# Ledger of designs, part 3: peptides against a protein of PDB entry 4Y8H

Target 1, 196 residues: chain A of PDB entry 4Y8H
Amino acid sequence: TSIMAVTFKDGVILGADSRTTTGAYIANRVTDKLTRVHDKIWCCRSGSAADTQAIADIVQYHLELYTSQYGTPSTETAASVFKELCYENKDNLTAGIIVAGYDDKNKGEVYTIPLGGSVHKLPYAIAGSGSTFIYGYCDKNFRENMSKEETVDFIKHSLSQAIKWDGSSGGVIRMVVLTAAGVERLIFYPDEYEQL

## One batch from the design tools (peptide; made by RFdiffusion4, then SolubleMPNN)

Design b2_p18_8_s2 (from b2_p18_8 with A1D A15R Q16R N17R)
Fold by OpenDDE base, seed 5:
Structure b2_p18_8_s2 (fold): chain B 196 residues (1-196), chain A 18 residues (1-18)
Amino acid sequence: as target 1 above (196 residues)
Amino acid sequence: DAAAAAAAAAAAAARRRL
C-alpha cells in the first residue's frame, strides 16, 4: 500500500493506490482504500484488509451515534475513536490508518495512526509499504496552503514514485477531496501517472 | 497444538493485505 493525506488551502485530500495482495498474488487491482466514516471525515487504510475494514465500520457506527446525540463530530474526535480501537487491540490488529477530515472551524486536518495506535496530527501524512520510498520526495516538495491543483499534482507524483518501487502498491490512484463545497472523488490510471 | 499452528499459518498466508 501507498497512502497519504495532505492539508491544503481549501481543505484536505486523501490519496491511495488500489492494489490488494495475498503473498505475491494480486488479489484485487482496483481496491478502494479510501473509506468514509462521516460525511467529511475519511480514512486511508493500510495493513490487513479485514482488520482495517472492521475498524472503519466500528468508527462509522460510533460517529453516527455521536451525530444523533451531539451533532457533527470533529476530525479529532474521529481520530480518538480510531486510536482507542487501534491501541487497545494492537496485539490482534495489523492496521495503519490515516484519518483526514474537513470542518469550518478546523479546516482540513490529518491524523496518522501507525501500528501500535499512537496518534500524530500533521500537515500531511504518508503510510504503507510504499511510503518508505517517498519520505525524501514528500519532505522536499510539500508546501502549506497549496491550491487544489498543486495538491492533486503533489499526491499524484508522490504515489507514482511509491508505486514504481513498491511491489505491494499499484493499479489506479484514487483521491478524495474534502472542502466546504463538498466531497469529490478522483481517479488516475497507470497510462497517466507512470510517465510522471 | 501443531494443527492450530498450521491452520493459523495457512490463514495468515491467505490473508489479504493492503
Scores: peptide ipSAE 0.484, ipTM 0.785, DockQ to the pose 0.688; fails the geometry check
Fold by OpenDDE base, seed 1:
Structure b2_p18_8_s2 (fold): chain B 196 residues (1-196), chain A 18 residues (1-18)
Amino acid sequence: as target 1 above (196 residues)
Amino acid sequence: DAAAAAAAAAAAAARRRL
């Protein structure tokens, strides 16, 4: 997996590759690793497909229950629910999660939750097996308050490089854009991103 | 033991990974 989330001027963008593997076998070429847990709170999933799906489903349920009682949860609240699940079950889970969300008060926010269930708030995060190849690229090219287009290009180039080197990453690049204006899903195919 | 390690590795390989 190669996943990332990037805060920008108008919100946050999540990005992911689409490969699922079982050993050396590519079980799914077009997996959606970008999972909605609330209207404008999403996560990127890495690790066990089953574990990360179960965690995301539980978080979605908790956020729906929260919303019915207290109104829209913050991205920090969502990250806290993910943290409790990942930390309390760390001995039985293989899950790396990036939580990202937008609200009018906090704007775009990113929280990374690596193995062990720690939480780190960051202006951007990268994770998964492919992320190891792009730390230097991301550090050099990330800027705060980029445009939507600049941020899409940054994610596209970053994930293209991760996919190029990581055998566990590939397929399409998916993005989710979270802003005041709404939610937008993007998809980029190998014929486009492999030439970058 | 080696058998438990092999079983754990096989179980880990049987999991779909992202």
Scores: peptide ipSAE 0.493, ipTM 0.788, DockQ to the pose 0.616; fails the geometry check
Fold by OpenDDE base, seed 4:
Structure b2_p18_8_s2 (fold): chain B 196 residues (1-196), chain A 18 residues (1-18)
Amino acid sequence: as target 1 above (196 residues)
Amino acid sequence: DAAAAAAAAAAAAARRRL
């Protein structure tokens, strides 16, 4: 997996590759690793497909229950629910999650939850096996308050490089853009991003 | 908790990695 989330001028963008593996085999070439837990709160998933799906389903339920009682949760509240599940169950889980969300008060926010269930608020985060190849590229090219287009290009180039070197990453690049204007899903195919 | 038990049961079925 190669996943990332990037805060920008108008909100946050999540990005992911689409490969799922089972040992040496590609089990699915078009996996959706970008999972909705609330209208404008999403996560990127890495590690066990089953563990990360179960965690995301539980978080979605908790946020629906929260919304019915208290109104729209913050991204920090969502990250706290993920943290509790990942930390309390760390001995039975293989999950690396990036939580990202938009609200009018806090704008775009990113929280990374690595193995072990710690939580870190960052301007951007990268994770998964492919992320190891792009730390240097991301550090050099990330800027705060980029445009939407600059941020899409940054994610596209970053994930293209991760996919190029990581055997566990590939397929399409998916993005989710979270802003005041709403939610937008993007998709980029190999014929486009392999030339970058 | 019951949620943790459900997550653990789902994990046992297939070693698919993202």
Scores: peptide ipSAE 0.437, ipTM 0.777, DockQ to the pose 0.382; fails the geometry check
Fold by OpenDDE base, seed 2:
Structure b2_p18_8_s2 (fold): chain B 196 residues (1-196), chain A 18 residues (1-18)
Amino acid sequence: as target 1 above (196 residues)
Amino acid sequence: DAAAAAAAAAAAAARRRL
């Protein structure tokens, strides 16, 4: 897996590859690793497909209950629910999660939750086996308050490089854009991103 | 034992991974 989330001027963008593996076999070429837990709170998933799906389903349920009692949850609240699940079940789970969300008060926010259930609030995060290859590229090219277009290009170039070197990453690049205007899904095919 | 470790590793490798 190669996943990332990037804060920008108008919100946050999540990005992911689409490969799922079973050992050396590619089980699914077009997996959706970008999962909705609330209207403008999403996550990137890495690790066990079953574990990360179960965690995201539980978080979605908790955020629906929260909304019924208190109104729309913050991205920080969502990250806290993910943390509790990942930390309390760390011995039985293989999950690396990036939580990203938009609200009018806090704007775009990113929280990374690596193995072990720690939480780190960052202006951007990268994770998965492909992330190892792009730390230097991302650190050099990330800027705060980029445009939507600059942020899409940054994610596209970053994930293209991760996919190029990581045998566990590939397929399409999916993105989810979270802003005041709503939610937008993007998709980029190999013929486009392999030429970058 | 080594057989249980190999079986656990094979079962883990049989899981779908993102």
Scores: peptide ipSAE 0.486, ipTM 0.786, DockQ to the pose 0.637; fails the geometry check

Design b2_p18_8_s3 (from b2_p18_8 with A15R Q16R N17F)
Fold by OpenDDE base, seed 5:
Structure b2_p18_8_s3 (fold): chain B 196 residues (1-196), chain A 18 residues (1-18)
Amino acid sequence: as target 1 above (196 residues)
Amino acid sequence: AAAAAAAAAAAAAARRFL
Protein backbone atom coordinates (compact mmCIF):
# COMPACT_ATOMS: atom_id res chain seq x y z
CA THR B 1 0.00 0.00 0.00
CA SER B 2 0.89 3.63 -0.66
CA ILE B 3 -1.37 6.15 1.12
CA MET B 4 -1.18 9.83 2.03
CA ALA B 5 -3.22 12.81 3.21
CA VAL B 6 -2.24 16.44 2.59
CA THR B 7 -3.65 19.63 4.11
CA PHE B 8 -3.94 22.53 1.66
CA LYS B 9 -5.38 26.07 1.43
CA ASP B 10 -9.05 25.01 1.15
CA GLY B 11 -9.07 21.70 3.10
CA VAL B 12 -7.47 18.23 2.83
CA ILE B 13 -6.88 15.61 0.11
CA LEU B 14 -6.52 11.87 0.80
CA GLY B 15 -4.71 9.68 -1.75
CA ALA B 16 -4.20 5.92 -2.19
CA ASP B 17 -3.11 3.21 -4.59
CA SER B 18 -5.62 0.39 -5.29
CA ARG B 19 -3.67 -2.93 -5.01
CA THR B 20 -4.67 -5.69 -2.58
CA THR B 21 -2.35 -8.72 -2.30
CA THR B 22 -2.40 -12.25 -0.86
CA GLY B 23 1.26 -13.23 -0.78
CA ALA B 24 2.55 -12.81 -4.37
CA TYR B 25 -1.01 -12.80 -5.83
CA ILE B 26 -2.80 -9.54 -6.72
CA ALA B 27 -6.23 -10.27 -5.21
CA ASN B 28 -7.77 -6.94 -6.32
CA ARG B 29 -6.41 -4.30 -8.73
CA VAL B 30 -9.05 -1.58 -8.01
CA THR B 31 -9.51 -1.63 -4.19
CA ASP B 32 -10.91 1.47 -2.47
CA LYS B 33 -8.57 2.22 0.48
CA LEU B 34 -10.27 5.61 1.11
CA THR B 35 -13.09 4.97 3.59
CA ARG B 36 -15.77 7.39 4.82
CA VAL B 37 -16.38 7.47 8.61
CA HIS B 38 -18.39 10.75 8.51
CA ASP B 39 -19.52 13.24 5.78
CA LYS B 40 -16.19 15.16 5.78
CA ILE B 41 -14.07 12.72 7.86
CA TRP B 42 -12.33 9.94 5.91
CA CYS B 43 -9.44 7.53 6.43
CA CYS B 44 -6.66 5.91 4.41
CA ARG B 45 -6.18 2.20 5.25
CA SER B 46 -2.99 0.09 5.23
CA GLY B 47 -2.23 -3.43 6.57
CA SER B 48 -4.92 -6.12 6.91
CA ALA B 49 -7.96 -5.52 4.69
CA ALA B 50 -10.25 -7.19 7.28
CA ASP B 51 -8.78 -5.42 10.37
CA THR B 52 -8.87 -1.94 8.80
CA GLN B 53 -12.43 -2.41 7.51
CA ALA B 54 -13.64 -3.59 10.95
CA ILE B 55 -11.98 -0.59 12.67
CA ALA B 56 -13.48 1.86 10.13
CA ASP B 57 -16.99 0.32 10.55
CA ILE B 58 -16.77 0.65 14.37
CA VAL B 59 -15.56 4.27 14.08
CA GLN B 60 -18.38 5.09 11.62
CA TYR B 61 -20.92 3.70 14.14
CA HIS B 62 -19.41 5.74 17.03
CA LEU B 63 -19.41 8.95 14.95
CA GLU B 64 -23.05 8.37 13.88
CA LEU B 65 -24.03 7.94 17.55
CA TYR B 66 -21.98 11.04 18.47
CA THR B 67 -23.70 13.08 15.71
CA SER B 68 -27.20 12.11 16.93
CA GLN B 69 -26.38 13.35 20.47
CA TYR B 70 -23.88 16.22 20.09
CA GLY B 71 -23.81 17.25 16.39
CA THR B 72 -20.91 16.96 13.92
CA PRO B 73 -17.69 15.48 15.47
CA SER B 74 -14.29 17.10 14.95
CA THR B 75 -11.50 15.29 13.04
CA GLU B 76 -9.62 15.10 16.38
CA THR B 77 -12.60 13.24 17.95
CA ALA B 78 -12.55 10.75 15.05
CA ALA B 79 -8.77 10.26 15.46
CA SER B 80 -9.31 9.64 19.21
CA VAL B 81 -11.86 6.86 18.46
CA PHE B 82 -9.43 5.26 15.96
CA LYS B 83 -6.64 5.56 18.59
CA GLU B 84 -8.64 3.74 21.31
CA LEU B 85 -9.38 0.84 18.94
CA CYS B 86 -5.84 0.61 17.49
CA TYR B 87 -3.94 1.05 20.82
CA GLU B 88 -6.09 -1.28 23.00
CA ASN B 89 -6.03 -4.01 20.30
CA LYS B 90 -2.43 -3.48 18.98
CA ASP B 91 -1.35 -7.09 19.73
CA ASN B 92 -4.19 -8.47 17.51
CA LEU B 93 -4.30 -5.85 14.71
CA THR B 94 -2.28 -5.11 11.60
CA ALA B 95 -3.58 -1.62 10.86
CA GLY B 96 -1.96 1.65 9.81
CA ILE B 97 -4.53 4.46 9.49
CA ILE B 98 -4.40 8.07 8.30
CA VAL B 99 -7.44 10.07 9.48
CA ALA B 100 -8.26 13.25 7.56
CA GLY B 101 -11.18 15.65 7.82
CA TYR B 102 -12.50 19.12 7.13
CA ASP B 103 -14.58 21.46 9.29
CA ASP B 104 -15.17 25.23 9.18
CA LYS B 105 -13.36 25.85 12.52
CA ASN B 106 -10.22 23.66 12.16
CA LYS B 107 -10.11 23.51 8.29
CA GLY B 108 -8.24 20.49 6.86
CA GLU B 109 -6.57 18.25 9.47
CA VAL B 110 -4.46 15.05 9.23
CA TYR B 111 -3.78 12.50 11.98
CA THR B 112 -1.54 9.45 11.41
CA ILE B 113 -2.02 6.29 13.53
CA PRO B 114 0.81 3.74 12.97
CA LEU B 115 0.74 0.05 14.16
CA GLY B 116 1.38 0.92 17.84
CA GLY B 117 -1.81 3.06 18.08
CA SER B 118 0.01 6.36 18.72
CA VAL B 119 -1.50 9.56 17.22
CA HIS B 120 0.44 12.23 15.36
CA LYS B 121 -1.16 15.44 14.04
CA LEU B 122 0.75 16.54 10.92
CA PRO B 123 0.34 19.01 8.00
CA TYR B 124 0.67 15.91 5.77
CA ALA B 125 1.20 12.17 6.33
CA ILE B 126 2.42 9.19 4.26
CA ALA B 127 2.03 5.50 5.18
CA GLY B 128 2.07 1.91 3.88
CA SER B 129 4.95 -0.15 2.41
CA GLY B 130 5.33 2.27 -0.54
CA SER B 131 5.75 5.33 1.73
CA THR B 132 9.35 4.26 2.57
CA PHE B 133 10.41 5.16 -1.00
CA ILE B 134 8.94 8.71 -1.00
CA TYR B 135 9.89 10.32 2.37
CA GLY B 136 12.68 12.32 0.69
CA TYR B 137 10.51 13.36 -2.28
CA CYS B 138 7.59 14.44 -0.06
CA ASP B 139 9.82 16.42 2.35
CA LYS B 140 11.37 18.37 -0.56
CA ASN B 141 8.12 19.07 -2.46
CA PHE B 142 5.45 19.60 0.24
CA ARG B 143 4.44 23.22 0.87
CA GLU B 144 1.81 24.59 3.23
CA ASN B 145 -1.31 26.27 1.80
CA MET B 146 -1.01 24.84 -1.76
CA SER B 147 -3.88 25.17 -4.23
CA LYS B 148 -6.17 22.18 -4.95
CA GLU B 149 -4.38 21.63 -8.29
CA GLU B 150 -0.87 21.84 -6.77
CA THR B 151 -1.94 19.37 -4.03
CA VAL B 152 -3.47 16.90 -6.54
CA ASP B 153 -0.22 17.06 -8.55
CA PHE B 154 1.93 16.58 -5.41
CA ILE B 155 -0.09 13.48 -4.38
CA LYS B 156 -0.14 12.11 -7.97
CA HIS B 157 3.67 12.43 -8.34
CA SER B 158 4.35 11.08 -4.81
CA LEU B 159 2.12 7.99 -5.20
CA SER B 160 3.43 7.38 -8.76
CA GLN B 161 6.98 7.10 -7.32
CA ALA B 162 5.81 4.86 -4.44
CA ILE B 163 3.97 2.52 -6.87
CA LYS B 164 7.05 2.38 -9.15
CA TRP B 165 9.20 0.81 -6.38
CA ASP B 166 6.68 -0.97 -4.10
CA GLY B 167 5.52 -4.41 -5.33
CA SER B 168 2.58 -4.21 -2.85
CA SER B 169 1.29 -0.98 -4.48
CA GLY B 170 -0.31 -0.37 -7.89
CA GLY B 171 -3.49 -0.06 -9.96
CA VAL B 172 -5.23 3.33 -9.98
CA ILE B 173 -4.57 6.39 -7.82
CA ARG B 174 -7.72 7.37 -5.90
CA MET B 175 -8.18 10.75 -4.21
CA VAL B 176 -10.84 12.28 -1.96
CA VAL B 177 -10.98 16.08 -1.69
CA LEU B 178 -12.61 17.50 1.48
CA THR B 179 -13.50 21.24 1.47
CA ALA B 180 -16.28 23.66 2.45
CA ALA B 181 -17.79 22.98 -1.02
CA GLY B 182 -18.21 19.24 -0.28
CA VAL B 183 -16.58 15.89 -1.14
CA GLU B 184 -15.00 15.10 -4.52
CA ARG B 185 -13.63 11.73 -5.71
CA LEU B 186 -10.79 11.63 -8.25
CA ILE B 187 -9.24 8.68 -10.12
CA PHE B 188 -6.02 8.53 -12.16
CA TYR B 189 -5.06 5.57 -14.37
CA PRO B 190 -1.58 4.01 -14.96
CA ASP B 191 -1.24 5.46 -18.50
CA GLU B 192 -1.36 8.98 -16.95
CA TYR B 193 0.64 8.63 -13.70
CA GLU B 194 3.41 6.22 -14.90
CA GLN B 195 4.71 8.98 -17.24
CA LEU B 196 5.27 11.46 -14.34
CA ALA A 1 -3.13 -28.20 18.81
CA ALA A 2 -1.58 -29.18 15.44
CA ALA A 3 -4.94 -28.78 13.64
CA ALA A 4 -5.46 -25.34 15.24
CA ALA A 5 -1.91 -24.27 14.24
CA ALA A 6 -2.47 -25.49 10.65
CA ALA A 7 -5.82 -23.63 10.48
CA ALA A 8 -4.17 -20.45 11.85
CA ALA A 9 -1.31 -20.75 9.31
CA ALA A 10 -3.80 -21.30 6.44
CA ALA A 11 -5.88 -18.29 7.62
CA ALA A 12 -2.70 -16.15 7.80
CA ALA A 13 -1.66 -17.27 4.28
CA ALA A 14 -5.17 -16.37 2.98
CA ARG A 15 -5.08 -12.89 4.64
CA ARG A 16 -5.45 -9.99 2.20
CA PHE A 17 -3.21 -6.97 2.69
CA LEU A 18 -3.57 -3.42 1.49
Scores: peptide ipSAE 0.520, ipTM 0.814, DockQ to the pose 0.708; fails the geometry check
Fold by OpenDDE base, seed 4:
Structure b2_p18_8_s3 (fold): chain B 196 residues (1-196), chain A 18 residues (1-18)
Amino acid sequence: as target 1 above (196 residues)
Amino acid sequence: AAAAAAAAAAAAAARRFL
């Protein structure tokens, strides 16, 4: 897996590859690793497909319950629910999660939850097996307050490089853009991003 | 014990990773 989330001028963009593996075999070429937990709160999933699906489903339920009682949760509240699940179940889970969300008060926010269930708020985060190949590229090319287009290009180039070197990453690049205007899903195919 | 080991091995072989 190669996943990332990037804060920008108008919100946040999540990005992911689409490969799922079973040992050395590609089990699915077009996996959706970008999972909605609330209207403008999404996550990137890495690790066990089953573990990360179960965690995301439980978080979605908790945020629906929260919304019915208190109104729209913050991205920090969502990250806290993910943290409790990942930390309390750490001995039975293989999950690396990036939580990203948009609200009018806090704008775009990113929280990374690595193995063990710690939480780190960052301007951007990268995770999964492919992320190891792009730390230097991302650090050199990330800027705060990029445009939407600059941020899409940054994610596309970053994930293209991760996919190029990581055997566990590939397929399409999916993105989710979260802004005041709403939610937008993007998809980029190998013929486009392999030329970068 | 053998049935539990076979079930654990089958579950591990079916495990998908992202």
Scores: peptide ipSAE 0.520, ipTM 0.813, DockQ to the pose 0.717; fails the geometry check
Fold by OpenDDE base, seed 3:
Structure b2_p18_8_s3 (fold): chain B 196 residues (1-196), chain A 18 residues (1-18)
Amino acid sequence: as target 1 above (196 residues)
Amino acid sequence: AAAAAAAAAAAAAARRFL
């Protein structure tokens, strides 16, 4: 897996590859690793497909319950629910999660939850097996307050490089853009991003 | 113990990873 989330001028963009593996076999080429837990709170999933789906489903339920009682949860609240589940169950889970969300008060926010269930608030995060290849690229090319277009290009180039080197990453690049204007889904195919 | 280890190994081999 190669996943990332990047804060920008108008919100946050999540990005992911689409490969699922079972050992050396590519079980699914077009997996959706970008999972909605609330209208403008999403996560990137890495590790076990089953574990990360179960965690995201539980978080979605908790945020629906929260919304019914208190109104729209913050991205920090969502990250806290993910953290509790990942930390308390760490011995039985293989999950690496990036939580990202937009609200009018906090704007775009990113929280990374690696193996073990620690939580880190960052201006951007990268995770999964492919992320190891792009730390230096991302550090050099990330800028705060980029445009939507600059941020899409940054994610596209970053994930293209991760996919190029990581055998566990590939397929399409999916993005989710979270802003005041709403939610937008993007998809980029190999013929486009492999040329970068 | 061997049956439990074989079942755990089979379950691990069937596990999908992202």
Scores: peptide ipSAE 0.508, ipTM 0.806, DockQ to the pose 0.727; fails the geometry check
Fold by OpenDDE base, seed 2:
Structure b2_p18_8_s3 (fold): chain B 196 residues (1-196), chain A 18 residues (1-18)
Amino acid sequence: as target 1 above (196 residues)
Amino acid sequence: AAAAAAAAAAAAAARRFL
């Protein structure tokens, strides 16, 4: 897996590859690793497909219950629910999660939850087996308050490089854009991103 | 011990990973 989330001027963009593996076999070429837990709160999933699906479903349920009682949850609240699940079950889970969300008060926010269930709030995060290859590229090229277009290009180039080197990453690049204007899904195919 | 390790490795290899 190669996943990332990037804060920008108008919100946040999540990005992911689409490969799922079972040992050396590619079980799915077009997996959706970008999962909705609330209207403008989403996550990137890495690790066990089953574990990360179960965690995201539980978080979605908790955020629906929260909304009925208290109104729309913050991205920090969503990250806290993910943290409790990942930390308390760490011995039985293989999950790396990036939580990203947009609200009018806090704008775009990113929280990374690596193995063990720690939480780190960051301007951007990268994770998965492919992330190892792009730390230096991302650190050099990330800027705060980029445009939507600059942020899409940054994610395309970053994930293209991760996919190029990581045998566990590939397929399409999916993105989810979260802003005041709403939610937008993007998809980029190999013929476009392999030439970057 | 070897049979348990082989079963654990086979079960891990049967899991889908992202």
Scores: peptide ipSAE 0.518, ipTM 0.812, DockQ to the pose 0.694; fails the geometry check

Design b2_p18_8_s4 (from b2_p18_8, 10 letters changed)
Fold by OpenDDE base, seed 4:
Structure b2_p18_8_s4 (fold): chain B 196 residues (1-196), chain A 18 residues (1-18)
Amino acid sequence: as target 1 above (196 residues)
Amino acid sequence: EEAEEEAERAAAAARRVL
């Protein structure tokens, strides 16, 4: 897996490859690793497909209950729910999660939750097996307050490089854009990003 | 114990990973 989330001028963009493996085999080429937990709060998933899906389902349920009682949760609140689940179950879970969301008060926010269930708020985050190949690239090319288009290009180039080197990453590049204007899903195919 | 380890290895090999 290669996943990332990037804050930008108008919000946040999540990005992911789409490869799923079972042992040494590619089980699925078009997996959706970008998962909605609330209207404008999403996550990127890495690790066990079953574990990360279960966590995301529980978080979605908690945020629905929260909304019914208190109104729309913040991205920080969502990250806290993920953190509690990942930390309390760390001995039985293989999950790496990036939480990203947009609200009018806090704008775009990114929280990374690695193995062990710590939480880190960052301007951008990368995770998954492919992330090891792109730390240097991302550090050199990330800028705060990019445009939507600049951020899409940054994610596309970053994930393209991760896919190039990581055998566990590939397929399509999916993105989710979260802004005041709403939610937008993007998809990019190998014929486009392999040439970058 | 050996049978349990083999079952665990088989389960791990069958696990879908992102």
Scores: peptide ipSAE 0.460, ipTM 0.798, DockQ to the pose 0.730; fails the geometry check
Fold by OpenDDE base, seed 1:
Structure b2_p18_8_s4 (fold): chain B 196 residues (1-196), chain A 18 residues (1-18)
Amino acid sequence: as target 1 above (196 residues)
Amino acid sequence: EEAEEEAERAAAAARRVL
């Protein structure tokens, strides 16, 4: 897996590859690793498909309940729910999660939750087996307050490099753009990003 | 022990990982 989320001028963009592994085998299954937990709060998932899906489902439920009682939750609130679940169940979970969201007050925010259930707020985050190959690239090329287009290109190039080197990453690159204007899904195919 | 190892191998083989 190669996943990332990047804050930018107008919000946040999540990105992911789509490759799935089963045991020692690469499955031909295209998986959506970008999961909605609220209208403008999403997560990137790495690790156990079942574990990360269960966590995301529980968070989604909590945020729906929260919304019914208190109104729209903040991204920080969502990250706190993820953190609690990941920390309290750390011995039985294989989950690496990036939480990202947009609201008018806080704008785009990114929280990374690695194995063990710590939480870290960052201007951008990368995770998954492919992330090891792109720490240097991302650190060199990330800029705060990029345009949407610059941010899409940054994520596209970053994930392309991760996929190139990580045998556990591949397929399509999916993105979700979260802004005041709404939610937008993007998809890029190998024929396009492999040339970068 | 062998049954537990076989169950663990089967679980690992069936485990879908992102």
Scores: peptide ipSAE 0.446, ipTM 0.784, DockQ to the pose 0.745; fails the geometry check
Fold by OpenDDE base, seed 5:
Structure b2_p18_8_s4 (fold): chain B 196 residues (1-196), chain A 18 residues (1-18)
Amino acid sequence: as target 1 above (196 residues)
Amino acid sequence: EEAEEEAERAAAAARRVL
């Protein structure tokens, strides 16, 4: 897996590859690793498909309950719920999560929750087996307050490089753009990103 | 114990990883 989330001028963009493996076999080429937990709060998933889906389902339920009682939760609240689940179950989970969301008060926010269940608020985060190959690239090319287009290009180039080097990453690049204007899903195919 | 270990190995082999 290669996943990332990047804050930008108008919000946040999540990105992911789509390869799933079962042992040495590529089980699915077009898996969606970008999962909605609330209207404008999403996560990137790495590790066990079952573990990460179970966590996301529990978080979604908690945020629905929260919304019914208190209104729209913050991204920080969502990250806190993820953190509690990942930390308290760390011995039985293989889950790497990036939480990202947008609201009018806090704008785009990113929280990374690596193995072990720590939580880190960052302007951008990368995770998954492919992320190890792109730390240097991302550090050199990330800028704060990029445009939507600049951010899409940054994510596309970053994930393209990760996929190039990581045998566990591939397929399509999916993105989710979260802004005041709403939610937008993007998809990029190998013929486009392999040329970068 | 051997049956549990075999079941665990089978489960690990069938585990879908992102």
Scores: peptide ipSAE 0.451, ipTM 0.791, DockQ to the pose 0.740; fails the geometry check
Fold by OpenDDE base, seed 3:
Structure b2_p18_8_s4 (fold): chain B 196 residues (1-196), chain A 18 residues (1-18)
Amino acid sequence: as target 1 above (196 residues)
Amino acid sequence: EEAEEEAERAAAAARRVL
């Protein structure tokens, strides 16, 4: 897996590859690793497909209950729920989660939750097996307050490089753009990003 | 115990990973 989320001028963009493995076998399956937990709060998932889906489902349920009682949760609140679940179950979970969301008060925010169940707020985050290959690239090329187009290009290039080197990453690149204007899903196919 | 470890290994091998 190669996943990332990047804050930008108008919000946040999540990005992911789509490759799935089963043990040592690379499954020829396109998986959506970008999961909605609230209208403008999404997560990137790495690790166990089942574990990360279960976590996301529980978080979604909690945020629905929260919304019914208190109104729209913040991205920080969502990250806190993820943290609790990941930390409490850390001995039985293989889950790497990036939480990203947009609201009018806080704008785009990114929280990374590694295997230990810690939480880190960052301007951008990368995770998954492919992320190890792109730390240097991301550090060099990330800028704060990029445009939507610049951020899409940054994510596309970053994930393209991760996919190039990581055998556990590949397929399509998916993105979710979260802004005041709403939610936009993007998809990029190998024929486009492999040439970058 | 060995059967549980083998079952756990088999389950891990069958586990879909992102």
Scores: peptide ipSAE 0.452, ipTM 0.787, DockQ to the pose 0.664; fails the geometry check

## One batch from the design tools (peptide; made by RFdiffusion4, then SolubleMPNN; from b2_p19_4 with A2E M18V)

Design b2_p19_4_s3
Fold by OpenDDE base, seed 3:
Structure b2_p19_4_s3 (fold): chain B 196 residues (1-196), chain A 19 residues (1-19)
Amino acid sequence: as target 1 above (196 residues)
Amino acid sequence: AEAAAAAAAAAAAALPEVL
C-alpha cells in the first residue's frame, strides 16, 4: 500500500494505490483504500483489509450518531474515535490509518494513526509499505497552501514513485478532494502515472 | 442477520487481504 493525505489552500486531498495482497499473492483486485466516514471526513487504509474496514464502519456509525445529536463532527473528533479503536485494540489489529477532512472552521486537516494507535496532526501524511520510498521526495516537494492542481500533481508524482519501488503497491491511483465546494473523486491509470 | 455476519467474518478470516 501507498497512501497519503495533503492539506492545500482550499482543503485536503487523499490519495491511494489500489493493489491488494492475499498471503504471498498479489490479488487481482482493484481495492478502494479511500473510505468515507462522514460527508467531508475520509480515511486512507493500510494493513489488514478486514481490520481497517471494521474500524472505518465503527467510526462511520459513531459519527452518524454524533451528527444526529450535536451536528457535523470535526476531523479531530473523527481522528479521536479512530485513535481510541486502534489503541485499545492494538494487540488484535493491523491497521495504519490516515484521517483527513474539511470543515469551514478548521479547513483541511490530516491526522495519521500508525500501528499502535498514536495520533499525529500534520500538514500532510504518508503511510503504507510504499511510503518508505517517498519520504525524501515528499519532504522536498511539499509546500503549504498549494493549488488543487499543484496538490493533485504532488500526490500523483509521489504515489507514482512509491508504486515504482513497492511491489505491494500498484493498480490505479485514487484521490478524494474535500473542499467547501464538496467531494470530488479522481482516478489515474498506470498508462498516465508510470510516465511521470 | 447474525448468521450472515458470522459467515462473512468466517469468509474474511479464510482469505486475509492486506492493503
Scores: peptide ipSAE 0.510, ipTM 0.807, DockQ to the pose 0.410; fails the geometry check
Fold by OpenDDE base, seed 1:
Structure b2_p19_4_s3 (fold): chain B 196 residues (1-196), chain A 19 residues (1-19)
Amino acid sequence: as target 1 above (196 residues)
Amino acid sequence: AEAAAAAAAAAAAALPEVL
């Protein structure tokens, strides 16, 4: 897996590859690793597909319940729910989560929740097996307050490099753009990103 | 052969998916 989320001028963009593995085999399944937990709060998933889906489903339920009682939750609230689940179950979970969301008050926010259930608020986060290959690229090329287009290009190039080096990453690059204007889903195919 | 293929497919389907 190669996943990332990047804050930018108008919000946040999540990005992911689509490759899954089953033991030593690459599964033919094109997985969506970008999961909605609220209208403008999403997560990137790495690790166990089952564990990360179960966690995301529980968070979605809690945020729905929260919304019915108190109105729209903050991204920090969502990250806190993820953190509690990942920390309390750390001995039985293989889950690496990036939480990203947009609201009018806080704008785009990113929280990374690695194995063990710590939480870190960052301007951008990268995770998964492919992330190890792109730390230097991301650090060099990330800028605060990029445009949407600059941020899409940054994510596309970053994930392309991760996929190039990580045998556990590949397929399509998916993105989710979260802004005041709404939610936008993007998809990029190998023929486009492999040439970068 | 069919039972072995079905068992192998079921065993492969039972392996955890990793992202």
Scores: peptide ipSAE 0.537, ipTM 0.804, DockQ to the pose 0.560; fails the geometry check
Fold by OpenDDE base, seed 2:
Structure b2_p19_4_s3 (fold): chain B 196 residues (1-196), chain A 19 residues (1-19)
Amino acid sequence: as target 1 above (196 residues)
Amino acid sequence: AEAAAAAAAAAAAALPEVL
């Protein structure tokens, strides 16, 4: 897996590859690793497909209950629920999560939750087996307050490099853009990103 | 060889799916 989320001028963009493996085999080429937990709060998933889906489903349920009682949750609240689940179940879960969301008060926010259930608020985050190959590229090329187009391009180039070096990453590049205007899903195919 | 390939494919299908 290669996943990332990047804050920008108008919000946040999540990005992921789409390869899933089962042992030494590719199980699915077009998996959706970008999961909605609230209207403008999403996550990137790495690790066990079953574990990360169960965690995301539980978080979605908690955020729906929260909304009914208190109104729209913050991205920080969503990250806290993910953290509790990942920390309390750390001995039985293999999950690496990036939480990203947009609200009018805090704008775009990113929280990374690695193995062990720690939480880190960052301007951008990368995770999965492919992330090890792109730390240097991302650190050199990330800028705060990029445009939507610059941020899409940054994620596309970053994930293209991760996929090139990581045998566990591939397929399509999926993105989710979260802004005041709403939610937008993007998809980029191998023929487009392999030539970058 | 065919039975071994079918058994390996069945065993692989029983492994957890990883992202």
Scores: peptide ipSAE 0.535, ipTM 0.808, DockQ to the pose 0.739; fails the geometry check
Fold by OpenDDE base, seed 4:
Structure b2_p19_4_s3 (fold): chain B 196 residues (1-196), chain A 19 residues (1-19)
Amino acid sequence: as target 1 above (196 residues)
Amino acid sequence: AEAAAAAAAAAAAALPEVL
């Protein structure tokens, strides 16, 4: 897996590859690793498909219950629910999660939750097996307050490089854009990103 | 806390799918 989330001028963009593996085999070429937990709060998933799905389903239910009682949760609240689940179950989970969300008060926010269930608020985060190959590229090319187009380009180039070197990453690049204007899903195919 | 433990038990013996 290669996943990332990037804060920008107007909000946040999540990005992921679409490959899943089962041992030495590609199990699925078109997996959706970008999971909605609330209208403008999403996560990127890495690690066990089963563990990360179970966590995301519990968080989604918790945020639905929260919304019914208190109104729309913050991205920080969502990250706290993920953190609690990942930390309390750390001995039984293989989950790397990036939580990203948009609200009018806090704008775009990113929280990374690595193995062990720590939580880190960052301007951008990268995770998964492919992320190891792109730390230097991301550090050099990330800028605060990029445009939507610059941020899409940055994520596309970053994930293209991760996919190129990581055998566990590939397929399509999916993105989710979270802004005041709403939610937008993007998809980029190998013929486009392999030329970068 | 108790409801989270019940969902983990259905891991059948197939190679895990990894993201």
Scores: peptide ipSAE 0.481, ipTM 0.805, DockQ to the pose 0.392; fails the geometry check

